# Ledger of designs, part 14: peptides against a protein of PDB entry 2L2L

Target 1, 42 residues: chain A of PDB entry 2L2L
Amino acid sequence: SPEERERMIKQLKEELRLEEAKLVLLKKLRQSQIQKEATAQK

## One batch from the design tools (peptide; aimed at target 1 E19)

Design b2_p27_2 (made by RFdiffusion4)
Pose (drawn by RFdiffusion4):
Structure b2_p27_2 (pose): chain A 42 residues (1-42), chain P 27 residues (1-27)
Amino acid sequence: as target 1 above (42 residues)
Amino acid sequence: EEEEREEEHEERLEELEEENEELEEEL
């Protein structure tokens, strides 16, 4: 099932974008707590 | 087994979208 192998790659590609988006957002949160306290507590 | 794998993959995508939405709301 060669298509199955390619399917896994496509699935991982999607999740990779989502996984990364969160990572990028976390980094903004770290810089957001440096300047002017953190205004929002959540 | 293929259907169970597709359902688990969809559930994981929903979870990652929800985590990203919560982080966008905090920003």

Design b2_p27_2_s2 (made by RFdiffusion4, then SolubleMPNN; from b2_p27_2, 16 letters changed; failed a check: too like the target's own chain)
Amino acid sequence: EERERMIKQLKRELRLEEEKQVLLKQL

Design b2_p27_2_s3 (made by RFdiffusion4, then SolubleMPNN; from b2_p27_2, 16 letters changed; failed a check: too like the target's own chain)
Amino acid sequence: EERERMIKQLKRELRLEEEKLVLLKQL

Design b2_p27_3 (made by RFdiffusion4)
Pose (drawn by RFdiffusion4):
Structure b2_p27_3 (pose): chain A 42 residues (1-42), chain P 27 residues (1-27)
Amino acid sequence: as target 1 above (42 residues)
Amino acid sequence: SPEEIDEEIEEQEEKVEEIKEKIEELE
């Protein structure tokens, strides 16, 4: 089932983007707590 | 907290790396 192999790549590509998006957002949170305390506690 | 955010960043980087390795192995 060669298509199954390719399907896994496509599925991992989607999760990769979401997984990355959270990583980039987390970095902004770190820099957001540096300047002017952190305004929002959440 | 800053420490918790740093720990979450490390864990998230590991997960992104694991996904990229799986994609490379499959290709």

Design b2_p27_3_s2 (made by RFdiffusion4, then SolubleMPNN; from b2_p27_3, 9 letters changed; failed a check: too like the target's own chain)
Amino acid sequence: SLEEIEKEIELLEEKVELLKKKIKELE

Design b2_p27_3_s3 (made by RFdiffusion4, then SolubleMPNN; from b2_p27_3, 10 letters changed; failed a check: too like the target's own chain)
Amino acid sequence: SLEEIEEEIRQLEEKVKLLKEKIKKLE

Design b2_p27_4_s2 (made by RFdiffusion4, then SolubleMPNN; failed a check: too like the target's own chain; its pose is not in this set)
Amino acid sequence: SLEEEIKQLEEKIRELKEKIKKLEEEL

Design b2_p27_4_s4 (made by RFdiffusion4, then SolubleMPNN; failed a check: too like the target's own chain; its pose is not in this set)
Amino acid sequence: DLEEKIKQLEEKIKELKEKIEKLEKEL

Design b2_p27_5 (made by RFdiffusion4; failed a check: too like the target's own chain)
Pose (drawn by RFdiffusion4):
Parts: C-alpha cells; structure tokens; sequence
Structure b2_p27_5 (pose): chain A 42 residues (1-42), chain P 27 residues (1-27)
C-alpha cells in the first residue's frame, strides 16, 4: 500500500504546521512577559 | 510563568523534531 506511506507524510505535514504554530506563539508569550509585566494573567 | 513557558517551548521543539524525523524516514 504505497499510498499509505504517502498519506502518513501528508498527515504529518498538517500536524507539523499546527505543532509549529503553537511553538511560534509560545515564543511570543515569553517576550510578552518581558515587556510591561504581562498585562493579562492568562 | 516564564519557567513554565520555557519548559513548554522545549517540549514543543522536541515534538516538532520528532515529526520532521518521521517525515524524513518515510521519504
């Protein structure tokens, strides 16, 4: 089932983007707590 | 907290690395 192998790559591609998006947001949160306290507590 | 955010960033980087390795192995 060669298509199955390719399907796994496509699926991982999608999760990769979402997984990255959270990583980039987390970096902004770190810099958001540096300047002017952190305004929002959440 | 800053420590919690840094720990989460590290864990997230690990998950992104694992996904990329899996994609490379499959290719």
Amino acid sequence: as target 1 above (42 residues)
Amino acid sequence: SPEEIERMIKEQEEKVTEIKEEIEELE

Design b2_p27_5_s1 (made by RFdiffusion4, then SolubleMPNN; from b2_p27_5, 12 letters changed; failed a check: too like the target's own chain)
Amino acid sequence: SLEEIEEQIRQLEAKVELLKEKIRELE

Design b2_p27_5_s2 (made by RFdiffusion4, then SolubleMPNN; from b2_p27_5, 10 letters changed; failed a check: too like the target's own chain)
Amino acid sequence: SLEEIEEQIKQLEEKVKLLKEKIKELE

Design b2_p27_5_s3 (made by RFdiffusion4, then SolubleMPNN; from b2_p27_5, 11 letters changed; failed a check: too like the target's own chain)
Amino acid sequence: SLEEIEKQIEQLEAKVALLKKEIEELE

Design b2_p27_5_s4 (made by RFdiffusion4, then SolubleMPNN; from b2_p27_5, 9 letters changed; failed a check: too like the target's own chain)
Amino acid sequence: SLEEIEKEIKLQEEKVKLLKEKIKELE

Design b2_p27_6 (made by RFdiffusion4)
Pose (drawn by RFdiffusion4):
Structure b2_p27_6 (pose): chain A 42 residues (1-42), chain P 27 residues (1-27)
Amino acid sequence: as target 1 above (42 residues)
Amino acid sequence: SPEEIEEEIEEQEEKVEEIKEEIEELE
């Protein structure tokens, strides 16, 4: 089932983007706590 | 906290690396 192999790649591609998006958002949170305390506690 | 955010960043980086390795192995 060669298509199955390709399908896994496509599925991982999508999760990759979402997985990255959270990583980039987490870096902003770190820099957001540096300047002017952190305003929002959440 | 800053420490918790840093720990979450490390864990997230690991997960992104694992997904990329799996894509490379499949290609």

Design b2_p27_6_s3 (made by RFdiffusion4, then SolubleMPNN; from b2_p27_6, 9 letters changed; failed a check: too like the target's own chain)
Amino acid sequence: SLEEIEEQIKQLEEKVKLLKEEIEKLE

Design b2_p27_7 (made by RFdiffusion4)
Pose (drawn by RFdiffusion4):
Structure b2_p27_7 (pose): chain A 42 residues (1-42), chain P 27 residues (1-27)
Amino acid sequence: as target 1 above (42 residues)
Amino acid sequence: EELEEELEELEEEREELEEELEELEEE
């Protein structure tokens, strides 16, 4: 089922974007806590 | 914290998919 192999790549690709989007957002949170305390506690 | 939990869940799903892909490559 060669298609199955390709399908896994596509699925991983999508999750990769979401997975990365959170990583980028977490970096911003780190820098957000450096300047002017952190305003929002959440 | 919620974002870290969501990221862990996505990492776990990704690892499972990678394992399935390795099995398919071996076959």

Design b2_p27_7_s2 (made by RFdiffusion4, then SolubleMPNN; from b2_p27_7, 11 letters changed; failed a check: too like the target's own chain)
Amino acid sequence: SKLEEELKELQKKREAKLEELRKLEEE

Design b2_p27_7_s3 (made by RFdiffusion4, then SolubleMPNN; from b2_p27_7, 12 letters changed)
Fold by OpenDDE base, seed 1:
Structure b2_p27_7_s3 (fold): chain B 42 residues (1-42), chain A 27 residues (1-27)
Amino acid sequence: as target 1 above (42 residues)
Amino acid sequence: DELEKQLEELLKQREAKLEELEKLLKE
């Protein structure tokens, strides 16, 4: 139904927002690891 | 690197959900 489709769209958009937030955090963590590795090699 | 693998897997999951969302938005 159109209502079920709208619910599925809203659910997928919310799941994507949570994944994007996790992705931002993991990218920041990765940057911190690379910086630590670069300082440990000096 | 395990963190790099987790980033790649999360990107792949995001791509799959984007494709599903695009299918629903075109209907």
Scores: peptide ipSAE 0.304, ipTM 0.782, DockQ to the pose 0.373
OpenDDE base, seeds 2, 3, 4, 5: peptide ipSAE 0.296, 0.297, 0.301, 0.299; ipTM 0.778, 0.780, 0.781, 0.779

Design b2_p27_7_s4 (made by RFdiffusion4, then SolubleMPNN; from b2_p27_7, 11 letters changed; failed a check: too like the target's own chain)
Amino acid sequence: SELEKELEELRKKREAKLKELKKLEEE

## One batch from the design tools (peptide; aimed at target 1 E20)

Design b2_p28_1_s2 (made by RFdiffusion4, then SolubleMPNN; failed a check: too like the target's own chain; its pose is not in this set)
Amino acid sequence: EERQKELEELRKEEAKLVLLKKKRLEEL

Design b2_p28_1_s4 (made by RFdiffusion4, then SolubleMPNN; failed a check: too like the target's own chain; its pose is not in this set)
Amino acid sequence: EEEKKRLEEEEKEEAKLVLLKKEELEKL

Design b2_p28_3 (made by RFdiffusion4)
Pose (drawn by RFdiffusion4):
Structure b2_p28_3 (pose): chain A 42 residues (1-42), chain P 28 residues (1-28)
Amino acid sequence: as target 1 above (42 residues)
Amino acid sequence: EELEEEIEEQEEKVEEIKEKIKELEEEL
């Protein structure tokens, strides 16, 4: 089932982007707590 | 500290996905 192997790559590609998006958002949160306290507590 | 730990765990997860994609591309 060669298509199955390619399908896994496509699926991982999607999750990669979402997984990365959260990683980029977390970096912003760190810099958001440095300047002017953190305004929002959540 | 908790945010940094979360960032490290998230980086590991992204790395694991990228390694798996590379392994599957080599098999193809």

Design b2_p28_3_s1 (made by RFdiffusion4, then SolubleMPNN; from b2_p28_3, 8 letters changed; failed a check: too like the target's own chain)
Amino acid sequence: SKLEEEIKQLEEKVELLKKKIKELEEEL

Design b2_p28_3_s3 (made by RFdiffusion4, then SolubleMPNN; from b2_p28_3, 11 letters changed; failed a check: too like the target's own chain)
Amino acid sequence: DELEEKIKQLEEKVELLKKEIEELEKEL

Design b2_p28_3_s4 (made by RFdiffusion4, then SolubleMPNN; from b2_p28_3, 8 letters changed)
Fold by OpenDDE base, seed 4:
Structure b2_p28_3_s4 (fold): chain B 42 residues (1-42), chain A 28 residues (1-28)
Amino acid sequence: as target 1 above (42 residues)
Amino acid sequence: SELEEQIKQQEEKVELLKKKIRELEEEL
């Protein structure tokens, strides 16, 4: 039903926000590692 | 690296969620 689809969309959007936040943290960790390596090579 | 693989897997997961959302939104 349309109402079930709307509930599923809301649930998936909430999960997406959490997984996007995790991706941002992983990318920040990567950037920190790259920056540390780049500074250690200078 | 293990971190690059984790990022890749997380990007794939995010894209899959976006795909599922778009598919459901197109049915409304």
Scores: peptide ipSAE 0.661, ipTM 0.904, DockQ to the pose 0.727
OpenDDE base, seeds 1, 2, 3, 5: peptide ipSAE 0.661, 0.659, 0.660, 0.660; ipTM 0.904, 0.904, 0.904, 0.904

Design b2_p28_4_s1 (made by RFdiffusion4, then SolubleMPNN; failed a check: too like the target's own chain; its pose is not in this set)
Amino acid sequence: MKELEEEIKQLEEKVKLLKEKIKKLEEE

Design b2_p28_6 (made by RFdiffusion4; failed a check: too like the target's own chain)
Pose (drawn by RFdiffusion4):
Structure b2_p28_6 (pose): chain A 42 residues (1-42), chain P 28 residues (1-28)
Amino acid sequence: as target 1 above (42 residues)
Amino acid sequence: LTLEEIEEEIEEREERIKEIKEEIEELE
């Protein structure tokens, strides 16, 4: 089932982007807590 | 989240992203 192998790659690609998007957002949160306290507590 | 918690989440997600990229390379 060679298609199954390619399918896994496509699936991991999608999750990769979502997984990265949260990583980039977490980096902003760190810098958001440096300047002017953190305004929002959440 | 506290700053420590944000840093821990960043590490965990970097490790998970690496694992996903390695699995894609192995499958290719």

Design b2_p28_6_s1 (made by RFdiffusion4, then SolubleMPNN; from b2_p28_6, 9 letters changed)
Fold by OpenDDE base, seed 4:
Structure b2_p28_6_s1 (fold): chain B 42 residues (1-42), chain A 28 residues (1-28)
Amino acid sequence: as target 1 above (42 residues)
Amino acid sequence: LSLEEIEKEIEQLEKKIELIKKEIEELE
């Protein structure tokens, strides 16, 4: 039904928001780890 | 977490995000 599809879209958009937020954090963690490895090799 | 572990998690997450976006596009 249209109402069911609307609920599914809302759920998927909420999941997408959470995963995008996690991706931002992982990219920050990646940058921090690159800096740590670059300092450990000096 | 090692750099390799973080990069694997990023790759997996980017694939998951792509799948969610496709599913949204198919339902709209």
Scores: peptide ipSAE 0.681, ipTM 0.915, DockQ to the pose 0.490
OpenDDE base, seeds 1, 2, 3, 5: peptide ipSAE 0.681, 0.680, 0.679, 0.680; ipTM 0.915, 0.915, 0.915, 0.915

Design b2_p28_6_s2 (made by RFdiffusion4, then SolubleMPNN; from b2_p28_6, 10 letters changed; failed a check: too like the target's own chain)
Amino acid sequence: MSLEEIEEEIKQLEEKIELIKKKIEELE

Design b2_p28_6_s3 (made by RFdiffusion4, then SolubleMPNN; from b2_p28_6, 9 letters changed; failed a check: too like the target's own chain)
Amino acid sequence: MSLEEIEQEIKQLEEKIKLIKEKIEELE

Design b2_p28_6_s4 (made by RFdiffusion4, then SolubleMPNN; from b2_p28_6 with L1M T2S E12Q R13L R16K E19L E25K; failed a check: too like the target's own chain)
Amino acid sequence: MSLEEIEEEIEQLEEKIKLIKEEIKELE

Design b2_p28_8_s2 (made by RFdiffusion4, then SolubleMPNN; failed a check: too like the target's own chain; its pose is not in this set)
Amino acid sequence: IEEEIKQLEERVKELEAKIKELEEELKK

Design b2_p28_8_s3 (made by RFdiffusion4, then SolubleMPNN; failed a check: too like the target's own chain; its pose is not in this set)
Amino acid sequence: IEEEIKQLEEKVREIKAKIEELEKELKE

Design b2_p28_8_s4 (made by RFdiffusion4, then SolubleMPNN; failed a check: too like the target's own chain; its pose is not in this set)
Amino acid sequence: IEEEIKQLEEKVEELKAKIEKLEKELKE

## One batch from the design tools (peptide; aimed at target 1 E19)

Design b2_p29_1_s2 (made by RFdiffusion4, then SolubleMPNN; its pose is not in this set)
Fold by OpenDDE base, seed 1:
Structure b2_p29_1_s2 (fold): chain B 42 residues (1-42), chain A 29 residues (1-29)
Amino acid sequence: as target 1 above (42 residues)
Amino acid sequence: IEEEIEQQKKKVELLKAKIVELEEELKKE
């Protein structure tokens, strides 16, 4: 049904928003780890 | 952390692809 497809699209867009936010956090974590390692080696 | 980032990128790309597929099906009706 078109209505079921629209519900699925809405659910997938919500999941995508959460997973994109997680990707941003992981990238920030990576940057923080690299900075900590660079400061610990000095 | 780099491996987890790569896995998370693949998850995001898969979700985007599924959304595009379903949105194209809705445009053909």
Scores: peptide ipSAE 0.629, ipTM 0.889, DockQ to the pose 0.842
OpenDDE base, seeds 2, 3, 4, 5: peptide ipSAE 0.629, 0.629, 0.629, 0.629; ipTM 0.889, 0.889, 0.889, 0.889

Design b2_p29_1_s3 (made by RFdiffusion4, then SolubleMPNN; its pose is not in this set)
Fold by OpenDDE base, seed 1:
Structure b2_p29_1_s3 (fold): chain B 42 residues (1-42), chain A 29 residues (1-29)
Amino acid sequence: as target 1 above (42 residues)
Amino acid sequence: IEKEIEQQEEKVRELKAKIVELEKELEEE
């Protein structure tokens, strides 16, 4: 039903928000590792 | 960390694709 599809879309959009937030944190962690390696090589 | 980022980017792409498919099915009714 349209109502079941709307509920599923809302659930997937909530999961997407959490997984996008995790991706931002992983990218920040990568940048912090690169900066630590670049400072340890000087 | 690079492999974990790639896997997380894939998971985000798959979620976006599923949302687009279901939103399209709602517009066709």
Scores: peptide ipSAE 0.638, ipTM 0.893, DockQ to the pose 0.807
OpenDDE base, seeds 2, 3, 4, 5: peptide ipSAE 0.637, 0.637, 0.637, 0.638; ipTM 0.893, 0.893, 0.893, 0.893

Design b2_p29_3_s1 (made by RFdiffusion4, then SolubleMPNN; its pose is not in this set)
Fold by OpenDDE base, seed 1:
Structure b2_p29_3_s1 (fold): chain B 42 residues (1-42), chain A 29 residues (1-29)
Amino acid sequence: as target 1 above (42 residues)
Amino acid sequence: SKLEEEIEQLEKKVEELKAKIKKLEEELK
């Protein structure tokens, strides 16, 4: 039904926002690790 | 790197979620 689809969209959007937030944090962590390694090698 | 692998898998998951949302939104039009 349309109502079931709307509910599913809301749930998937919530999950998407959480996973995108996690992705941003992991990318920042990756960049920090790369910078730390590059500084340690100089 | 385990971190790079986790990022890659998470990027795939994000794209799958976007695709599912887009499909369901199109079915509501």
Scores: peptide ipSAE 0.618, ipTM 0.895, DockQ to the pose 0.751
OpenDDE base, seeds 2, 3, 4, 5: peptide ipSAE 0.616, 0.617, 0.618, 0.617; ipTM 0.894, 0.894, 0.895, 0.894

Design b2_p29_3_s2 (made by RFdiffusion4, then SolubleMPNN; failed a check: too like the target's own chain; its pose is not in this set)
Amino acid sequence: SELEKEIKQLEEKVRELKAKIKELEEELK

Design b2_p29_3_s4 (made by RFdiffusion4, then SolubleMPNN; its pose is not in this set)
Fold by OpenDDE base, seed 1:
Structure b2_p29_3_s4 (fold): chain B 42 residues (1-42), chain A 29 residues (1-29)
Amino acid sequence: as target 1 above (42 residues)
Amino acid sequence: SELEEQIEQLKKKVEELKAKIEELEKELE
């Protein structure tokens, strides 16, 4: 039904926002690790 | 690295979620 689709869209959008936030954090962690390694090698 | 692999898998999951949302939104048009 349209109502079921709307509920599913809302749930998927919530999951998407959480996974995107996690992706931002992992990218920041990656950058921090790269910078730490580059500084340790200098 | 394990972190880079996790980032790649998470990018894939994000794109799969976007595609499924787009499919369901199209069905509401």
Scores: peptide ipSAE 0.608, ipTM 0.891, DockQ to the pose 0.777
OpenDDE base, seeds 2, 3, 4, 5: peptide ipSAE 0.607, 0.607, 0.608, 0.607; ipTM 0.891, 0.891, 0.891, 0.891

Design b2_p29_4_s1 (made by RFdiffusion4, then SolubleMPNN; failed a check: too like the target's own chain; its pose is not in this set)
Amino acid sequence: MEEIEKQIKQLEEKVKLLKEEIEKLEKEL

Design b2_p29_4_s2 (made by RFdiffusion4, then SolubleMPNN; failed a check: too like the target's own chain; its pose is not in this set)
Amino acid sequence: MEELEKQIKQLEEKVKLLKEKIEELEKEL

Design b2_p29_4_s3 (made by RFdiffusion4, then SolubleMPNN; failed a check: too like the target's own chain; its pose is not in this set)
Amino acid sequence: MKKLEEEIKQLEEKVKLLKEKIKKLEEEL

Design b2_p29_4_s4 (made by RFdiffusion4, then SolubleMPNN; failed a check: too like the target's own chain; its pose is not in this set)
Amino acid sequence: MEKLEEEIKQLEEKVKLLKEKIEELEKEL

Design b2_p29_6_s3 (made by RFdiffusion4, then SolubleMPNN; failed a check: too like the target's own chain; its pose is not in this set)
Amino acid sequence: IEEEIKQLEEKVKEIKAKIVELEEELRKE

Design b2_p29_6_s4 (made by RFdiffusion4, then SolubleMPNN; its pose is not in this set)
Fold by OpenDDE base, seed 3:
Formats: sequence, structure tokens, C-alpha cells
Structure b2_p29_6_s4 (fold): chain B 42 residues (1-42), chain A 29 residues (1-29)
Amino acid sequence: as target 1 above (42 residues)
Amino acid sequence: IEKEIEQLEERVRELKAKIVELEKELEEL
């Protein structure tokens, strides 16, 4: 039904927000690692 | 971390594609 599809879209959008938040954190961790390596080589 | 980023970017693309598919199916009804 249209109502079931709308519920599924809402669930997938919630999952997407969680995965995008995790991705932002991992990218920040990657950047912090690169910066630590660049400072340890000086 | 790089492998986990790549896997998560793939999952984000899959979720976006599935959302677009379901939103399109709602417009066609």
C-alpha cells in the first residue's frame, strides 16, 4: 500500500541519516590519523 | 578506516537509490 511504502521510506531515511553520521565520524578519524602521521614525521 | 569508509559510502548510495525507487513508485499511484 502507499502507507506501507511511506513507512518504508521513513525507515530507510532514518537508516541513511545514521550511516551518513557514521561516515562523517570516520572521515574525521581518517583526517586526524593523517595529521598525526604528518606531525610525527617532523 | 579507508575500507570501512568505502563500504559505508556504498551503503549510503544503496539507501539513496532505494529511497528514490520507492518515492517514484508512490508518484506513479
Scores: peptide ipSAE 0.623, ipTM 0.892, DockQ to the pose 0.819
OpenDDE base, seeds 1, 2, 4, 5: peptide ipSAE 0.623, 0.623, 0.623, 0.623; ipTM 0.892, 0.892, 0.892, 0.892

Design b2_p29_7 (made by RFdiffusion4)
Pose (drawn by RFdiffusion4):
Structure b2_p29_7 (pose): chain A 42 residues (1-42), chain P 29 residues (1-29)
Amino acid sequence: as target 1 above (42 residues)
Amino acid sequence: SLTPEEIEELIEEQEERVEEIKEEIEELE
């Protein structure tokens, strides 16, 4: 089932983007707590 | 609510998971 192999790549591609998006957001949170305390506690 | 230390730990864990996904994609290719 060669298509199954390719399907896994496509699925991992999608999750990769979402997984990265959270990573980039988390970096912003770190820098958001540096300047002017952190305004929002959440 | 999250502290700076907790955010850093989450960043490390997230990087690991992104690396693992990239390795799986490379292995499958």

Design b2_p29_7_s1 (made by RFdiffusion4, then SolubleMPNN; from b2_p29_7, 13 letters changed; failed a check: too like the target's own chain)
Amino acid sequence: SLSLEEIEEQIRLLEAKVKLLKEKIKELE

Design b2_p29_7_s2 (made by RFdiffusion4, then SolubleMPNN; from b2_p29_7, 13 letters changed; failed a check: too like the target's own chain)
Amino acid sequence: SMSLEEIEQEIRLQEAKVELLKKEIKELE

Design b2_p29_7_s3 (made by RFdiffusion4, then SolubleMPNN; from b2_p29_7, 12 letters changed; failed a check: too like the target's own chain)
Amino acid sequence: TLTLEEIEEEIRLREAKVKLLKEKIEELE

Design b2_p29_8_s2 (made by RFdiffusion4, then SolubleMPNN; failed a check: too like the target's own chain; its pose is not in this set)
Amino acid sequence: MKELEEEIKQLEEKVELLKKKIKELEEEL

Design b2_p29_8_s3 (made by RFdiffusion4, then SolubleMPNN; failed a check: too like the target's own chain; its pose is not in this set)
Amino acid sequence: MKKLEEEIKQLEEKVRLLKEKIKKLEEEL

## One batch from the design tools (peptide; aimed at target 1 I9 K13 E19)

Design b2_p30_1 (made by RFdiffusion4; failed a check: too like the target's own chain)
Pose (drawn by RFdiffusion4):
Structure b2_p30_1 (pose): chain A 42 residues (1-42), chain P 30 residues (1-30)
Amino acid sequence: as target 1 above (42 residues)
Amino acid sequence: SPEEIERMIKEQEEKVKEIKEEIKELEEEL
């Protein structure tokens, strides 16, 4: 099932983007707590 | 907290790395 192998790549590609998007957002949160306290507690 | 955010960033980087490595292995096998 060669297509199965390619399908796994596509699936991982989608999750990669979402996984990364959270990573980039977490970095903004760290810099958001540096300047002017952190305004929002959540 | 800053410490919790940094910990979450490290854990997330690991997960992203693991996904990229798996994609690369699968492409090599093709």

Design b2_p30_1_s4 (made by RFdiffusion4, then SolubleMPNN; from b2_p30_1, 9 letters changed; failed a check: too like the target's own chain)
Amino acid sequence: SLEEIEKEIEQLEEKVKLLKEKIKELEEEL

Design b2_p30_2 (made by RFdiffusion4)
Pose (drawn by RFdiffusion4):
Structure b2_p30_2 (pose): chain A 42 residues (1-42), chain P 30 residues (1-30)
Amino acid sequence: as target 1 above (42 residues)
Amino acid sequence: EEEIEEQEERVKEIKEKIEELEEEIEEEEE
């Protein structure tokens, strides 16, 4: 089932982007707490 | 910072799995 192997790659690709997107957002949160306290507590 | 570290580890694992699967496909084609 060679297609199955390729399908896994496509699936991981999608999750990769979402997984990265959260990582990039987490970095902004760190820098958001440095300047002017953190305004929002959440 | 802990959440950033855990997230980086997960992104790394996903990328490594994608590369392993791409290598396996290349071997089969050869």

Design b2_p30_2_s4 (made by RFdiffusion4, then SolubleMPNN; from b2_p30_2, 10 letters changed; failed a check: too like the target's own chain)
Amino acid sequence: EKEIEELEKKVKELKAKIERLEEELRKEEE

Design b2_p30_3_s1 (made by RFdiffusion4, then SolubleMPNN; failed a check: too like the target's own chain; its pose is not in this set)
Amino acid sequence: SELKQLKEELRLTRAEIVLLEKERQSQIQQ

Design b2_p30_3_s2 (made by RFdiffusion4, then SolubleMPNN; failed a check: too like the target's own chain; its pose is not in this set)
Amino acid sequence: SELKQLKEELRLTRAKIELLKKLLQSQIQQ

Design b2_p30_3_s3 (made by RFdiffusion4, then SolubleMPNN; failed a check: too like the target's own chain; its pose is not in this set)
Amino acid sequence: SELKQLKEELRLIRAEIVLLEKEIQSQIQQ

Design b2_p30_3_s4 (made by RFdiffusion4, then SolubleMPNN; failed a check: too like the target's own chain; its pose is not in this set)
Amino acid sequence: SELKQLKERLRLVRAEIVLLEKERQSQIQQ

Design b2_p30_4 (made by RFdiffusion4)
Pose (drawn by RFdiffusion4):
Structure b2_p30_4 (pose): chain A 42 residues (1-42), chain P 30 residues (1-30)
Amino acid sequence: as target 1 above (42 residues)
Amino acid sequence: LTLEEIEEEIEEQEERVKEIKEKIKELEEE
């Protein structure tokens, strides 16, 4: 089932982007708490 | 989230991105 191998790659690719997106957002949160306290508590 | 919690989540998230990328590479080498 060679297609199954390729399918896993495609699935991981999608989750990779979402997984990365959260990582990039977390970095903004760290810099958002440095300047002017953190305004929003959430 | 506190700054410490954000930093811990950043580390954990980097590990999960790394594992996904390694798995993609392993599957492409098969």

Design b2_p30_4_s2 (made by RFdiffusion4, then SolubleMPNN; from b2_p30_4, 11 letters changed; failed a check: too like the target's own chain)
Amino acid sequence: MSLEEIEKEIELLEKKVELLKKKIKELEEE

Design b2_p30_4_s3 (made by RFdiffusion4, then SolubleMPNN; from b2_p30_4, 10 letters changed; failed a check: too like the target's own chain)
Amino acid sequence: MSLEEIEEEIKKLEEKVALLKKKIKELEEE

Design b2_p30_5 (made by RFdiffusion4)
Pose (drawn by RFdiffusion4):
Structure b2_p30_5 (pose): chain A 42 residues (1-42), chain P 30 residues (1-30)
Amino acid sequence: as target 1 above (42 residues)
Amino acid sequence: PEELEEEIEEQEERVEEIKEKIEELEEEIE
């Protein structure tokens, strides 16, 4: 089932983008807490 | 802040694992 192998790659690709997107957002949160306290507590 | 740093590290690890798994599967296809 060679297609199955390729399907896994496509699925991981999607999750990769979402997984990265959160990582990039977390980095902004760290810099958001440096300047002017953190305004929002959440 | 400490919790946010730990969360960033764990998230990086999960992104690396996904990238490694994609590379392994591409090598098997080759």

Design b2_p30_5_s3 (made by RFdiffusion4, then SolubleMPNN; from b2_p30_5, 10 letters changed; failed a check: too like the target's own chain)
Amino acid sequence: MEELEKEIKQLEEKVREIKAKIKELEEELE

Design b2_p30_6_s2 (made by RFdiffusion4, then SolubleMPNN; its pose is not in this set)
Fold by OpenDDE base, seed 4:
Structure b2_p30_6_s2 (fold): chain B 42 residues (1-42), chain A 30 residues (1-30)
Amino acid sequence: as target 1 above (42 residues)
Amino acid sequence: MEELEKEIEQLKKKVELLKEKIKKLEEELK
């Protein structure tokens, strides 16, 4: 039904927001690791 | 480094797949 599809879209949009937030955190962690490796090689 | 880059790449693919699924379901509602 259209109502079931709207519920599925809402659930997928919530999952998308959680995974995008995780991606932002992992990118920050990567930047911190690159900085640590660059300081350990000096 | 390589493990975190692999996890970021896997997560980018998951994010893209979610966007495509949402887009298809939104097109089927119009």
Scores: peptide ipSAE 0.599, ipTM 0.888, DockQ to the pose 0.665
OpenDDE base, seeds 1, 2, 3, 5: peptide ipSAE 0.598, 0.598, 0.599, 0.598; ipTM 0.888, 0.888, 0.888, 0.888

Design b2_p30_6_s3 (made by RFdiffusion4, then SolubleMPNN; failed a check: too like the target's own chain; its pose is not in this set)
Amino acid sequence: MEELEEQIKQLEEKVEELKKKIKELEEELA

Design b2_p30_6_s4 (made by RFdiffusion4, then SolubleMPNN; failed a check: too like the target's own chain; its pose is not in this set)
Amino acid sequence: MEELEKEIKQLEEKVKELREKIKELEEELE

Design b2_p30_7_s1 (made by RFdiffusion4, then SolubleMPNN; failed a check: too like the target's own chain; its pose is not in this set)
Amino acid sequence: MSLEEIEQEIEKLEEKVELLKEEIKRLEEE

Design b2_p30_7_s2 (made by RFdiffusion4, then SolubleMPNN; failed a check: too like the target's own chain; its pose is not in this set)
Amino acid sequence: MSLEEIEEEIKLLEEKVKLLKEKIEELEKE

Design b2_p30_7_s4 (made by RFdiffusion4, then SolubleMPNN; failed a check: too like the target's own chain; its pose is not in this set)
Amino acid sequence: MSLEEIEKEIELLEAKVELLKKEIEKLEKE

Design b2_p30_8_s1 (made by RFdiffusion4, then SolubleMPNN; failed a check: too like the target's own chain; its pose is not in this set)
Amino acid sequence: MLSLEEIEKEIELQEAKVELLKKKIKELEE

